# Peptides against a protein of PDB entry 4N3Y, part 60

Target 1, 83 residues: chain A of PDB entry 4N3Y
Amino acid sequence: ETRDQVKKLQLMLRQANDQLEKTMKDKQELEDFIKQSSEDSSHQISALVLRAQASEILLEELQQGLSQAKRDVQEQMAVLMQS

## One batch from the design tools (peptide; made by RFdiffusion4, then SolubleMPNN)

Design b2_p16_8_s2 (from b2_p16_8, 6 letters changed)
Fold by OpenDDE base, seed 5:
Structure b2_p16_8_s2 (fold): chain B 83 residues (1-83), chain C 83 residues (1-83), chain A 16 residues (1-16)
Amino acid sequence: as target 1 above (83 residues)
Amino acid sequence: as target 1 above (83 residues)
Amino acid sequence: DELEARLEEAREALEA
């Protein structure tokens, strides 16, 4: 009776340890995935932010150019009307 | 003694099961974190892509405007020189 | 890892 209980508990303990080892491995794989995914996302977001900032600067420059061009045309028309 | 071995194995089994339960919980938390992080990153990237596309369209419009303004100035100067 | 060490200890105890 006690001997049978020992054998049963030994089997259950081995099964529990096997499951624990598997679960630990799965956990480690998820941690590695999280780390890699986080780094990839961070780099991608940073690249998009930099590109967006560059586009914003170019937008401001083009707006300035357009405003200046409009002023130049107005000045030339004024000169034309005064001559 | 077989009786002492039974008690020892019962303790070890309880400890193994406790650790297994904890590890399973940790794994579940990591899975939930991955899911949430993935969704958040996807939404953020999509928003940045849309913003970048909007800026690109505006950039093209401003470039067209600047080119047109330059042409208009050149035409006005040509008219001025011919008159 | 402490958990791995405990698992190994448990395995050794079962095989003894």
Scores: peptide ipSAE 0.105, ipTM 0.425, DockQ to the pose 0.006
Fold by OpenDDE base, seed 3:
Structure b2_p16_8_s2 (fold): chain B 83 residues (1-83), chain C 83 residues (1-83), chain A 16 residues (1-16)
Amino acid sequence: as target 1 above (83 residues)
Amino acid sequence: as target 1 above (83 residues)
Amino acid sequence: DELEARLEEAREALEA
């Protein structure tokens, strides 16, 4: 029957609209997620880079200290050997 | 005493070396983490972008389908009105 | 934005 056919088509139309709405929402959520994820990653990476750089400075200082300490030990041993 | 002083300095030297080794390891781990994190993020973002693009195609198809469905409903209603 | 506009248009068409 024509009337039943119309009702069926109306239902299909509503269903299609629901799918469209859902898909649009999903797409937007994905875009938002990508944006947020990128920003978060960028911030995290920057922070870690700074931390690594700080560690590098510390390493250089420690290396210098180690060299000095070695020299000091050698000098003290020389004194000890004289006594 | 000089001997005790030497022993103290030797201990300090060993401690400094341990710190240096640890710091070097930590730095390397951070660099590795940054590299891996960046790669992972890049891959994830790319995948999500493709998904979003697929959704866009679907939306366009659904929109076209919706338009056609609307026309079909209208035509069927016209037929119904004639009967 | 364009897709959002198209969706809105579709919604309006459905309600009309």
Scores: peptide ipSAE 0.061, ipTM 0.487, DockQ to the pose 0.042; fails the geometry check
Fold by OpenDDE base, seed 4:
Structure b2_p16_8_s2 (fold): chain B 83 residues (1-83), chain C 83 residues (1-83), chain A 16 residues (1-16)
Amino acid sequence: as target 1 above (83 residues)
Amino acid sequence: as target 1 above (83 residues)
Amino acid sequence: DELEARLEEAREALEA
């Protein structure tokens, strides 16, 4: 009868709402997870970038120093050969 | 002496290059990880969105059915009371 | 959020 149908539909509606709520919650949790994960990784990458930049500066300094040192050695040798 | 300084600088340069390369590699790996993680999560979220949409449709159908069933019951009761 | 609004509407309809 119609009354039984109403009761059935009410139950189905509750079940559907529960499912919808669960799905929405799961989606939100995933979005939050992605956001947090991305932020954490972003910070880590930034730190690594800074580290890389520091190393890059050091490399440049070392290269310059090496070049100068090499030139100095060559100059000293030239002087010795002339003496 | 200057020659010893050159050798020292050469070693330091190699060490600096190694460090720079390592840092760059680590950065790249993190970026790749984030990208992959984001893609995986994006797909999962999309699936959840579809699921939510399906539930939403079901909810609407159930609501309509419930409302109609309720109206039908009320109408039947009214008829019975008049008889 | 549209989904949240619809969910709330469904709950209200069930209680009515």
Scores: peptide ipSAE 0.082, ipTM 0.458, DockQ to the pose 0.017
Fold by OpenDDE base, seed 2:
Structure b2_p16_8_s2 (fold): chain B 83 residues (1-83), chain C 83 residues (1-83), chain A 16 residues (1-16)
Amino acid sequence: as target 1 above (83 residues)
Amino acid sequence: as target 1 above (83 residues)
Amino acid sequence: DELEARLEEAREALEA
């Protein structure tokens, strides 16, 4: 009978609403998750970039120091050989 | 002596290079990770969006069906009351 | 990559 059909459709409508709400909630949670994870990763990457820059500066300074030290040794050797 | 200083600086330079390489590698791995994770999440979100759309369509169809069923019941009741 | 190039230059300098 039509009455039974109405009751069935009401139940199906409630089920559909529940599924819709769940799906929307899951989607939102996933979007929030990716946003948060992306921000965390971005911060970590930025920190590593800074560390890489510091290492690069150190490399340049040490290369300069090494070159200077090498020159100093050579100069001292030259003086000693002259005496 | 200067010779010892040179050797020390050479060691420090090697250490700096090693640290630089490690830092660059770690940064790249993290960038790759976030890229991959972002793609995976994006695909999952897209799937959930499609599911939400399907649920929304079902809701609309069921609401229409419910309204029609309700009207049919009312019409049948009216006919019965007239007899 | 500029950083990679500098790293390679540093390696070459150590070998010289």
Scores: peptide ipSAE 0.060, ipTM 0.447, DockQ to the pose 0.016; fails the geometry check

Design b2_p16_8_s3 (from b2_p16_8, 5 letters changed)
Fold by OpenDDE base, seed 2:
Order: sequence, then C-alpha cells, then structure tokens
Structure b2_p16_8_s3 (fold): chain B 83 residues (1-83), chain C 83 residues (1-83), chain A 16 residues (1-16)
Amino acid sequence: as target 1 above (83 residues)
Amino acid sequence: as target 1 above (83 residues)
Amino acid sequence: SELEERLQEARELLAE
C-alpha cells in the first residue's frame, strides 16, 4: 500500500538525515581536535627548541671556558717549573 | 685553585651536553608523534567524509522516492474520488 | 556548505 510506503520512506529519510548529521558532527569534531592538538604540540615544540638553543649556547660557553682554564693551568705550570 | 676550576667546568660541560641531547631527543619524539597522530586522524577524517557522502546520496534518493510516493498517493486519491 | 544545504532541504521536505 502506497500510504505505508510513504511512511516507510519518511522514516528512512529521517534515519538517513540523522546519520548524515551525526557524521558531519563527528567529522567537524575530529578536525577541531586535530587543529587543537597540533597547536598545543607546536607550542611545546617551540619551547623545546628554545631550551635546546639555550643549552647549545651554554655548551659553547663552557667549552670556551674549559679551553681557557686548561691554558691557564699550563701557563701556571710553566712558571712554576722555571722558578 | 685552577685545577678544581677545570674539573668543575668539565662537569658543567658534561651536564650541559646531556641536557642538550635530552632536549633534542624530546623535540624529535614530539615531532614524530605529531606526524603519526596527524596521519591517523587524516585517515579517520577521510573515512568519515566518505560516510557522509554516502549518507548524502542516500538522502537524495530517499527525497526523490518520498516525492514520488506522495505523487502516487495523490493520483490514487484522485482516481478514487472520480469513481 | 552544500551538504548542510541538502540537509536543510531534507528537513523542509519532512516538514511538509
């Protein structure tokens, strides 16, 4: 009977519409999640990069200081031997 | 005493180097994590997009079917009234 | 979006 067919099709349409809406929502939520996650991680990476750069500068300074300290010791030893 | 200073600087250098290495490692791991996470999410989004498109097609088909069903009912009613 | 538009059309059709 056509009336029953119409009712069935209406139900199917509602079901399809609900599924479509749900899928769209899920997709949007996932995209938002990726965006937020990427931003958070990007900030963390930036912080780590800055820390690494600071450590690198410190390393260079310490290397220079160590080299100078070694030279100073050698000079003192030379003076001591000559006395 | 300069000897003690040298030893101290050597220790500081080692500590700085260790910190640098750790920071570099952490940064790399974070970048790798972001890459992997983004790829996984991208695949999920693609699947959802396909599902949404399928639902959209179904919706269109159901709309057409519903419209046709309504017309059929109307036609049957008209014939009935004329009999 | 086109998808949202079609969704709205479906809702309107159901309201008739």
Scores: peptide ipSAE 0.063, ipTM 0.445, DockQ to the pose 0.042
Fold by OpenDDE base, seed 3:
Structure b2_p16_8_s3 (fold): chain B 83 residues (1-83), chain C 83 residues (1-83), chain A 16 residues (1-16)
Amino acid sequence: as target 1 above (83 residues)
Amino acid sequence: as target 1 above (83 residues)
Amino acid sequence: SELEERLQEARELLAE
C-alpha cells in the first residue's frame, strides 16, 4: 500500500535526520576534546620541564657543595694531625 | 674542637650526597613521565582524530541518504496523488 | 648518561 510506504519513508527520514544531528554533535565534542586535551598536556609538560630544569640547577649546586665540603674536611684533618 | 668539626663536616657531606642521589632520581622520573605522558597524549589524540574523520564520512553518507530519501518520498507522494 | 657520570664523580669524591 503506497500510503503506508510513504509513512514508512517519512519515519526513516526523521530517524536519519536525528542520527545526523547526533553525529554532528559528537564530532564537535570530539574536536573540542582534542583541542582541550592537547592544551592541557602542553601546559603540564611545560611545567614538568621547568621542574626538571630546577632539579638540574640544584644538582649543580650540590656538586659544588660536595667539592667544597671535601676540601674543608681535608683542611681540617690536616690541622688536626698537626696539632 | 677540630675533631668534632671534622665529624660534622663528614655528616654534612653524606647528607648532601644523599640529597644529590634523590634529586637525580626525581629528575629522571620527571623526564620519564614527560616522555610517557607525551606519547600517551599523542596516541589518544591520533585515535580521536581518526574517530572524528570517521564521523565526517558518516555525516556525508547521511546527507546523501537524506537527499535520496526526500526524493523517494516526493516520488511516492506523486504516485499516491495520481492513483 | 651525564647524570650517572656526575653521580659517580660524587661517589668517588666521598670515597677519598
Scores: peptide ipSAE 0.047, ipTM 0.486, DockQ to the pose 0.015
Fold by OpenDDE base, seed 4:
Structure b2_p16_8_s3 (fold): chain B 83 residues (1-83), chain C 83 residues (1-83), chain A 16 residues (1-16)
Amino acid sequence: as target 1 above (83 residues)
Amino acid sequence: as target 1 above (83 residues)
Amino acid sequence: SELEERLQEARELLAE
């Protein structure tokens, strides 16, 4: 009967709608999660990059200091050898 | 003494280098993690999008069916009222 | 979105 068909289709429509809503919600949540995670990670990476840069600068300074100190020692030894 | 200064600077240099290496490693691991996570999530989102599209198609079909069924019922009722 | 719009249309149809 047509009436029974209508009722059946109404039920199916509701079920399909529920499925659609669920899927849309899940997709949106996933997109939001990725966006948030990406932003958080990006900030952390940036912080780590800055720290690495600071360490790199320190390394350069220490290398220069080491080189200078080594030269100074060599000079002192040379003076001692001459005396 | 200069010799002591050299030894100190050597130690500091090693420490700075270790810190630099650690920071670089951590940064790389984080970048790799984000990349992997993003790819995995992207695939999942794509799957959900496809599912949503399938549900959308079903909804449209059901809506059309419902509309037709409703029209059929209305027509039948009209005939009955006329008789 | 277009999908949300269609979803709303479906809800309206069910309310009839």
Scores: peptide ipSAE 0.060, ipTM 0.443, DockQ to the pose 0.017; fails the geometry check
Fold by OpenDDE base, seed 1:
Formats: C-alpha cells, structure tokens, sequence
Structure b2_p16_8_s3 (fold): chain B 83 residues (1-83), chain C 83 residues (1-83), chain A 16 residues (1-16)
C-alpha cells in the first residue's frame, strides 16, 4: 500500500509540476505581451499627439492668414470708396 | 525509507499546488490588466484619430477661405489700378 | 527563481 501511495503521489506531483510549468510560461508570455503592447501604444499615441500638434500650428497660421487677408480686402475697399 | 518518501512527496505536492494556485491567480490578473489596458488604449487612440480628422476638415476650410480672400484682394487691387 | 528551483527539485525527486 505504501508503495502504491508513492507511485500515486509521484504521478500527481508530475502532473502538478507540468501544469505549473505551463502556467509559468503563460504568465511570462503575458508579461512580455503587456510590455510590448505598452511600448507600441505609447509610440502610437505619441505620434498621434505630435500630428495633432502640427495640425494645430498649421491651423493657427491659416487663421492668422485668413484674418490678415480679410483686413487687406477691407483696406482696399476703403481705398476704392475714397477714390 | 518508503514512508519517508511518501511524506516528502506529500510535502512537495502541497508546495507545488500552492505555487500553482498563486501563479494561476497572477496569470488571471495579468489577463485582466491586458484587457483593461487594451480597451483604454483603443478608446484613447480613437479619440485622437477623431480629433485629427476634425482638424483636417478645419484646415481644408481655412485653406479655401484663405485662397478666396487672396483672390478677392487681387481683384480689388486690379480695380484700383484701373481707376 | 524560487519556483524554478522547486520545480527542479520535484523533477529530481521524480527521477529517483
């Protein structure tokens, strides 16, 4: 009976260790995935932020240009009316 | 000796199972974290994309307005020179 | 790691 118990326990231990090893591997893969995903997301977000900022700068320039153009038109009209 | 082996195996089995359970819990927590992080990132990226698109539309409108304003100024100058 | 060590010990025991 004791011998049978030893054999049974050995089998159970092997199975438990197999599962443990698999689970550890899975955990490591998840950690690696999290790290990689976080880096990729960070880079993508940064790129989008930079693009948005560039667009904002261009918008400001265009708005200023448009305002100036309107002022120029108004000035020319004033001159026309005077003459 | 066989009895000693049984006791040793029992101890090791318990320890292995304890570690397995802990590792499984950690794995689950990582999976949950990945899921949540992915969702958050997706939402943030989508928001940034929409913002970029809105900016693009506004840029196009401003560019068109600027071009029109410049044409108007040129026309007024032509009239001025004629008169 | 400690876990890897315990796994190795278990493997060695099973090999006996």
Amino acid sequence: as target 1 above (83 residues)
Amino acid sequence: as target 1 above (83 residues)
Amino acid sequence: SELEERLQEARELLAE
Scores: peptide ipSAE 0.123, ipTM 0.421, DockQ to the pose 0.006; fails the geometry check

## One batch from the design tools (peptide; made by RFdiffusion4, then SolubleMPNN)

Design b2_p17_4_s1 (from b2_p17_4, 8 letters changed)
Fold by OpenDDE base, seed 3:
Order: sequence, then structure tokens, then C-alpha cells
Structure b2_p17_4_s1 (fold): chain B 83 residues (1-83), chain C 83 residues (1-83), chain A 17 residues (1-17)
Amino acid sequence: as target 1 above (83 residues)
Amino acid sequence: as target 1 above (83 residues)
Amino acid sequence: SVLDELEERLREAAALL
């Protein structure tokens, strides 16, 4: 009967609305997560790049130091052989 | 004496070389981490974008369904008022 | 919202049956 049909439609409408609101919330949360994840990754990668650059500079300095140390050892060995 | 100086320089050279090798390894690990982190984030973001798109389609379908339900309710109300 | 309004109108209509 008509009353039962109205009650059924009320229930269906409420259920659809609940699903709509839930889906809207879930979509927004996913968009927020995408944005935050991208920003966090970008910041982390940038920090790691800077650290890698610092390590590169340190490597260059160490290589120069090793080259100088090698020359110093060679000079001392020459003195040792002459003595 | 000269021999002691040579021994000292040998130790310093080995220590510097050890530090160089360690730094080279650390730099490589950081570069690998940057690459992997970027790839992982890209994949995750792509998956989340697809999920958001699916939610958008569902929202559109739900909105259309709600519009139809509204029309159905209005029709039933008209019948109800005429009865 | 439109949905809330429709639900209210449905409730009112149902009460008249």
C-alpha cells in the first residue's frame, strides 16, 4: 500500500544519503592524504638530497686529503731510503 | 724518527680511506633511498588518485539516484494528496 | 539540505496516511 511505499522510499533515501555523505568524506580524506603524502615525500627527498650533496663535498675533501697524504708518504719514503 | 713518521702517515692514510669508503657507501644508500622513496610515493599517489576517481564516479551515480528518488517521492506524494 | 527537506516532507505525508 501507499503508506508502506512511502516508508520504503524514506528508508532508501536515508540510506542513499548516508552513503553519499560517507563517500564524500572518503573522497575528501583521500585527496587530503594524496596532498599530504606528496608534500611529506617532497620535503623528505629534498632533505636527503641536501645530505647527499654534503656527503659529496666531504668525499671531494677526503680525496684531496688522501692525495696529499700519499705525496707526503712518498716524500718521507724517499728521505728514508736516502738515510 | 722517519720510520715512526711513515708509520703514522700509513695509519692516517688507512683511516682516511676507511672514512672515504664509508662516506661513499652512505651517499649511495641515500641516493638509493631517494629513488625508492620517490617511486613508492608515486605509485601510492597514483593508486589513491584512481580510488578518488572511482569515488567521484560513485558520487555522480548516487546524486543521479537521489534525483530520481526525489522525483519518485514527489510523484507518490501527489498520489497521496489526491487519494 | 534538499534530502533533509524531502525526508521531512515524506514523514509529514506518511503521518497523514
Scores: peptide ipSAE 0.058, ipTM 0.459, DockQ to the pose 0.008
Fold by OpenDDE base, seed 4:
Structure b2_p17_4_s1 (fold): chain B 83 residues (1-83), chain C 83 residues (1-83), chain A 17 residues (1-17)
Amino acid sequence: as target 1 above (83 residues)
Amino acid sequence: as target 1 above (83 residues)
Amino acid sequence: SVLDELEERLREAAALL
C-alpha cells in the first residue's frame, strides 16, 4: 500500500543521503591528501636539486683545481730535468 | 727545493682527485634519489587520482539517485493528499 | 537541508495514513 511505499522511499532517501555524505567526505580527504603529498614531494625534490647543483659547482671547481695542479707538477718536473 | 715541491703537488693532486671522486659519487646518488622519489610520488599520486575519480563517479550517481528519490517521494505525497 | 525537510514531510505524511 501507499503508506508502506512512502516508508520504503523514506528509508531509501536516508540511506542515499548517508552514503552521499560519506562519499563526499572520502573524496575530499583524497583530494587533500593528493595536494599535500604533491606539495611535500615538490619541496623535497626542489631542496635536493639545489644540493645537487651545489655539488655540481664543487665538482667544476675541483676539476679546475686538478687541472691546474697537473700543469704545475708538469712545470716543476720540466725544471728538474733541466737542472 | 724543487723535489719537495713536486712531492707536495703530487699529494695535493691525489687529494683533489679523491675529493673529486667522492663528490661525483655523492652527486650521482642525489640525482638517483631525486629521480626515484619523483617516480614513486608520481605513481602514488596517479593511483590516488584514479580513486578520487571513482569517488566522483559514485557521488554523481548518488546525487542522481537522491534527486530521483526526492521526486518519487513528492509524487507519493501528492497522491496521499489527493486521497 | 532540503533533504531533511523532505524527510520530515514524508514522516508526517506517513503518520496520517
Scores: peptide ipSAE 0.063, ipTM 0.458, DockQ to the pose 0.008
Fold by OpenDDE base, seed 5:
Structure b2_p17_4_s1 (fold): chain B 83 residues (1-83), chain C 83 residues (1-83), chain A 17 residues (1-17)
Amino acid sequence: as target 1 above (83 residues)
Amino acid sequence: as target 1 above (83 residues)
Amino acid sequence: SVLDELEERLREAAALL
């Protein structure tokens, strides 16, 4: 019966539309998550980079201090050897 | 006394070296963490991109199905109008 | 939407049968 066929098509159309709407929502949520995840990880990485840079500065200062201390010790040793 | 001064400098040198070694280790650990974090986030993002792409394909299929269903309904409606 | 309109038209057509 044509009426039954029409009702069947109505149901199919509604089901397809519902699935489409759900899929569109899910896709948008995934895209939003990707964006947020990328921003969050970027911020975290930037913070860690800053910490690494601070460590590098400290390393440079310590190396300079060690070099100076070594020179001072060598100078004192020279005085001892001459005494 | 010069000898006492030398011993003091030796201690200072050891302490500075210990701190340098610790700082070098900490810096390396941070760099390793940054690398790992970047790789992990990249992998996660890639996986999510694939899921988004799958959703896009499904959306295209659903849209095609809806378009076909619309045409089928219109054809049935034409038959009804002619009956 | 066009889809909603089609569903409504289908419903009306079905009611006439």
Scores: peptide ipSAE 0.058, ipTM 0.458, DockQ to the pose 0.008
Fold by OpenDDE base, seed 2:
Structure b2_p17_4_s1 (fold): chain B 83 residues (1-83), chain C 83 residues (1-83), chain A 17 residues (1-17)
Amino acid sequence: as target 1 above (83 residues)
Amino acid sequence: as target 1 above (83 residues)
Amino acid sequence: SVLDELEERLREAAALL
């Protein structure tokens, strides 16, 4: 009968609303998670970028120092051989 | 002495290179991870969005059906009371 | 799915009205 049909539809409506609410909540949680995860990772990457840049500078300084040290050794050897 | 200085600098250079390489690798891995994670999450969100939209449509249909059912009950009651 | 089931039930209910 129609009364029972109405009650059934009311139940279905409640179920649909519950599903909608759950879906919206899950979506929002995922978006929040992505945002937070991306921010955290971005900060980590930035830290690594700075470390890499520092390493590059150090590498250049060491290479220059090594070249200079080699030249100094060669000069010392030249003096030694002449004396 | 200078010879020992050269050897020390060579060691430092190797250490610096190793650190640079490690840092670059770690950075790249993080970027790759973020990219992949973001893509996966994006797909999941898209699926949830579609589900939510479907739920909204269903909700509207249920509400319409419920309203119609209520009207039908009222009409039946009116006929019953008149007879 | 749950939504598919609800859609089917809704269709059935509508047919009876």
Scores: peptide ipSAE 0.067, ipTM 0.431, DockQ to the pose 0.027

Design b2_p17_4_s2 (from b2_p17_4, 10 letters changed)
Fold by OpenDDE base, seed 2:
Structure b2_p17_4_s2 (fold): chain B 83 residues (1-83), chain C 83 residues (1-83), chain A 17 residues (1-17)
Amino acid sequence: as target 1 above (83 residues)
Amino acid sequence: as target 1 above (83 residues)
Amino acid sequence: SVLEELEERLEEARSLL
C-alpha cells in the first residue's frame, strides 16, 4: 500500500537525517580534537626546543671553561718544572 | 686547585651533554608522535566524510522517493473520489 | 554544501600539519 510506503520512506528519511547529523558532528569533533592536540604538543615541543638551546649554550660555555682550565694546568705545571 | 676545577668542569660538561641529548630525543619523539597521531586521525576523519556523503546521497534519494510516494497517494485519492 | 565546507576545513587542517 502506498500509505505504508510513505510512512516507511518517512522513517527512513528521518533515520538518514539523524545519521548525517551524527556523522557531521563526529567529524567536527575529530577536527577539533586534532587541532587542540596539535596546539598542546606544539607548546610542549617549543618548550623542549628552548631547553635544548639552553643546554647547547651551556655546553659551549663549559667546553670553553674546560679548555681554559686545561691551559691553566699546563701553565702551572710548566712553572713547577722550571723551578 | 686547578686539577679539581678541571674535573668539576668535565663532570658538568658530561652532564650538560647528557641533558642536551635527552632533550633532543624527547623533542624528536614528540614530533613523531604528533605526526603519527595526525595520520591516524586523518584516516578516521576521511572515513567519516565518506559516510556523511553516503548519508547525504541517501537522504536525497529518500526525499525524492517520499515526494513521489506522496504524489502517488494523491493520484490514488483522486481516482477514488471520482468514482 | 555543508559537506564541501567540511572537506575544505579538513584540507586546511591537513595543510597546517
Scores: peptide ipSAE 0.046, ipTM 0.397, DockQ to the pose 0.033
Fold by OpenDDE base, seed 3:
Structure b2_p17_4_s2 (fold): chain B 83 residues (1-83), chain C 83 residues (1-83), chain A 17 residues (1-17)
Amino acid sequence: as target 1 above (83 residues)
Amino acid sequence: as target 1 above (83 residues)
Amino acid sequence: SVLEELEERLEEARSLL
């Protein structure tokens, strides 16, 4: 029966080794995926941040322009009333 | 001509205001998108990290098991040779 | 170590929200 026990243990050892190799591969793939996902997200967020900043600058310019335009209209209306 | 100038300025003011409102909306949507994207990425990465940690634990257990199995096989082979 | 680095980066990202 000892020989049969050895054969059984050899099979179990092979199965365990196969599972080990598979698990090592899976772990590595997950780490690579996490890294790639993080990098992709970082790049996307950076692009969006830049776009948002551009919009903010445009808003500031438009607000200033609107204030000036309002003053100009008020001045012209005053001139019109005095004509 | 003053009246025509006023009308022109009023049109320009309306156009500028429309653009301002649009830009404010676009900026808000971008900020919301950045936030949502970051949250989604965070959740995905967290899940992957947990999975990787589980794999790491399994690897440690398998490595220990393999070492034990190897010792057991060696012992059984020694018994077989002495039979 | 790789996992620790990833966890640190994740925490940094969370802190920005």
Scores: peptide ipSAE 0.046, ipTM 0.447, DockQ to the pose 0.039
Fold by OpenDDE base, seed 4:
Order: structure tokens, then C-alpha cells, then sequence
Structure b2_p17_4_s2 (fold): chain B 83 residues (1-83), chain C 83 residues (1-83), chain A 17 residues (1-17)
């Protein structure tokens, strides 16, 4: 019966539309997640870069201090040898 | 006393060297973490892109199916009106 | 930089959506 066929097709159409809407929502959620994940990663990496730079500066300072300390020890040893 | 000063400086030098070594290790760990974090992020983003692409394909298929279903319903309605 | 590369990849991903 044609009327029954029409009703069936209408149901199928509604179901298809529902699925389409769901898929569109899922896609949007993925896009949002990608955006958020990227932002989080960017901020984290930036923070780590800054920390690495700070450590590098500290290393340079320590190396200079160590070199000076070594020189001071050597000088004092020389004085001691003369006395 | 000069000898006491020398001993003190030697201790300071050893402590500075220990701190330097620790800082070098910490810096290396940060560099390794940055590298790993970048790689992980890259892989994650790539996976998400692929998922998004798959959803896009599905959406296109659903849209085409929906359009066809709509046409089929319209055709059956026309037949019904003629009977 | 690593960050610039990641930002570029993100932009590419967005353009594909």
C-alpha cells in the first residue's frame, strides 16, 4: 500500500536527519577539542621553554662563579707556598 | 689563616660543581620533555585530523542519502495524489 | 620553533574541517 510506503519513508527520513544532526554535533565537538588541545599544548611548551632558558642563564652564572672560585683557590695556594 | 681560607674555598668549589651538575641534568630533562611533548602533540593532532576527515566523509554520504530519501518520499506522495 | 610548527599544524587541521 502506497500510503504505508510513504509513512515508512517519512520515518526513514526523520531517522536520517537525526543521525545527520548527531554527526554534525560530533564533528563540532572534535573541532573544539582540537582547538583546546592545541592551546593547552602551546601554553605548556611555552612554559617549558621559559624554564629551560632560566636554567641556561643559571648555568652560565654558575660556570662563571666556578671559574672565579678556581682562580681564587689557585691564588691562595700560591700565597701559601710563598709563606 | 690562609690555609683555612683555602679549605673553605675548596669546599665552596665542590658545592658549586655539584650544583652545576644538578642544573645540567635538570636542563637535559627539560629538553627531553619538550621533545617528547612536541612529538605526542603532533601525533594526537594528526589522529584528530583523520577522525575529522572521516566524519566529513560520513556527513557527505548522509547528506546525499537524505536528499535521495526526500526525493523518494516526494515521488510516492505524487503517486498517492494520483490514486 | 616547535611552537610555531605546532601552531601551523593546528591551522592546517582547522582548514581541513
Amino acid sequence: as target 1 above (83 residues)
Amino acid sequence: as target 1 above (83 residues)
Amino acid sequence: SVLEELEERLEEARSLL
Scores: peptide ipSAE 0.067, ipTM 0.456, DockQ to the pose 0.039; fails the geometry check
Fold by OpenDDE base, seed 5:
Structure b2_p17_4_s2 (fold): chain B 83 residues (1-83), chain C 83 residues (1-83), chain A 17 residues (1-17)
Amino acid sequence: as target 1 above (83 residues)
Amino acid sequence: as target 1 above (83 residues)
Amino acid sequence: SVLEELEERLEEARSLL
């Protein structure tokens, strides 16, 4: 009986060890995924930030152009009013 | 002629303003997307970290169980050897 | 671009004044 009990326990031990190894693998895969996902996200955000910065430059140029255009139109209107 | 030029410039000014407003909107949408994406990513990473922590707890429990099981088997083996 | 065209037309207008 005791001998049979030992054999049973040895089997259970092997099963537990297999489960442990599986879980360790799964944990490692999760950690790798988190790392990769974080890097990918960071890369994507950086790209989007660059696009936003490009738009900012464009906006500044447009605003400057609009301001100048407005001034020029106003000056020409003044000339028209004086004629 | 000058009057016609002014009218033309006014039209162009309106067009430029429309483009500016459009670009401002697009920029805002990009900024909102970046913010939302960052928050979503952070949330996802946090969830995955929690899963990893759960696996860590499971691993600790399994290791403890394995150690105990090993001890129990060894004790029973000792009894068998004494018989 | 629209800005370049605007600048050109502004210059043309100025030349006529």
Scores: peptide ipSAE 0.049, ipTM 0.437, DockQ to the pose 0.009

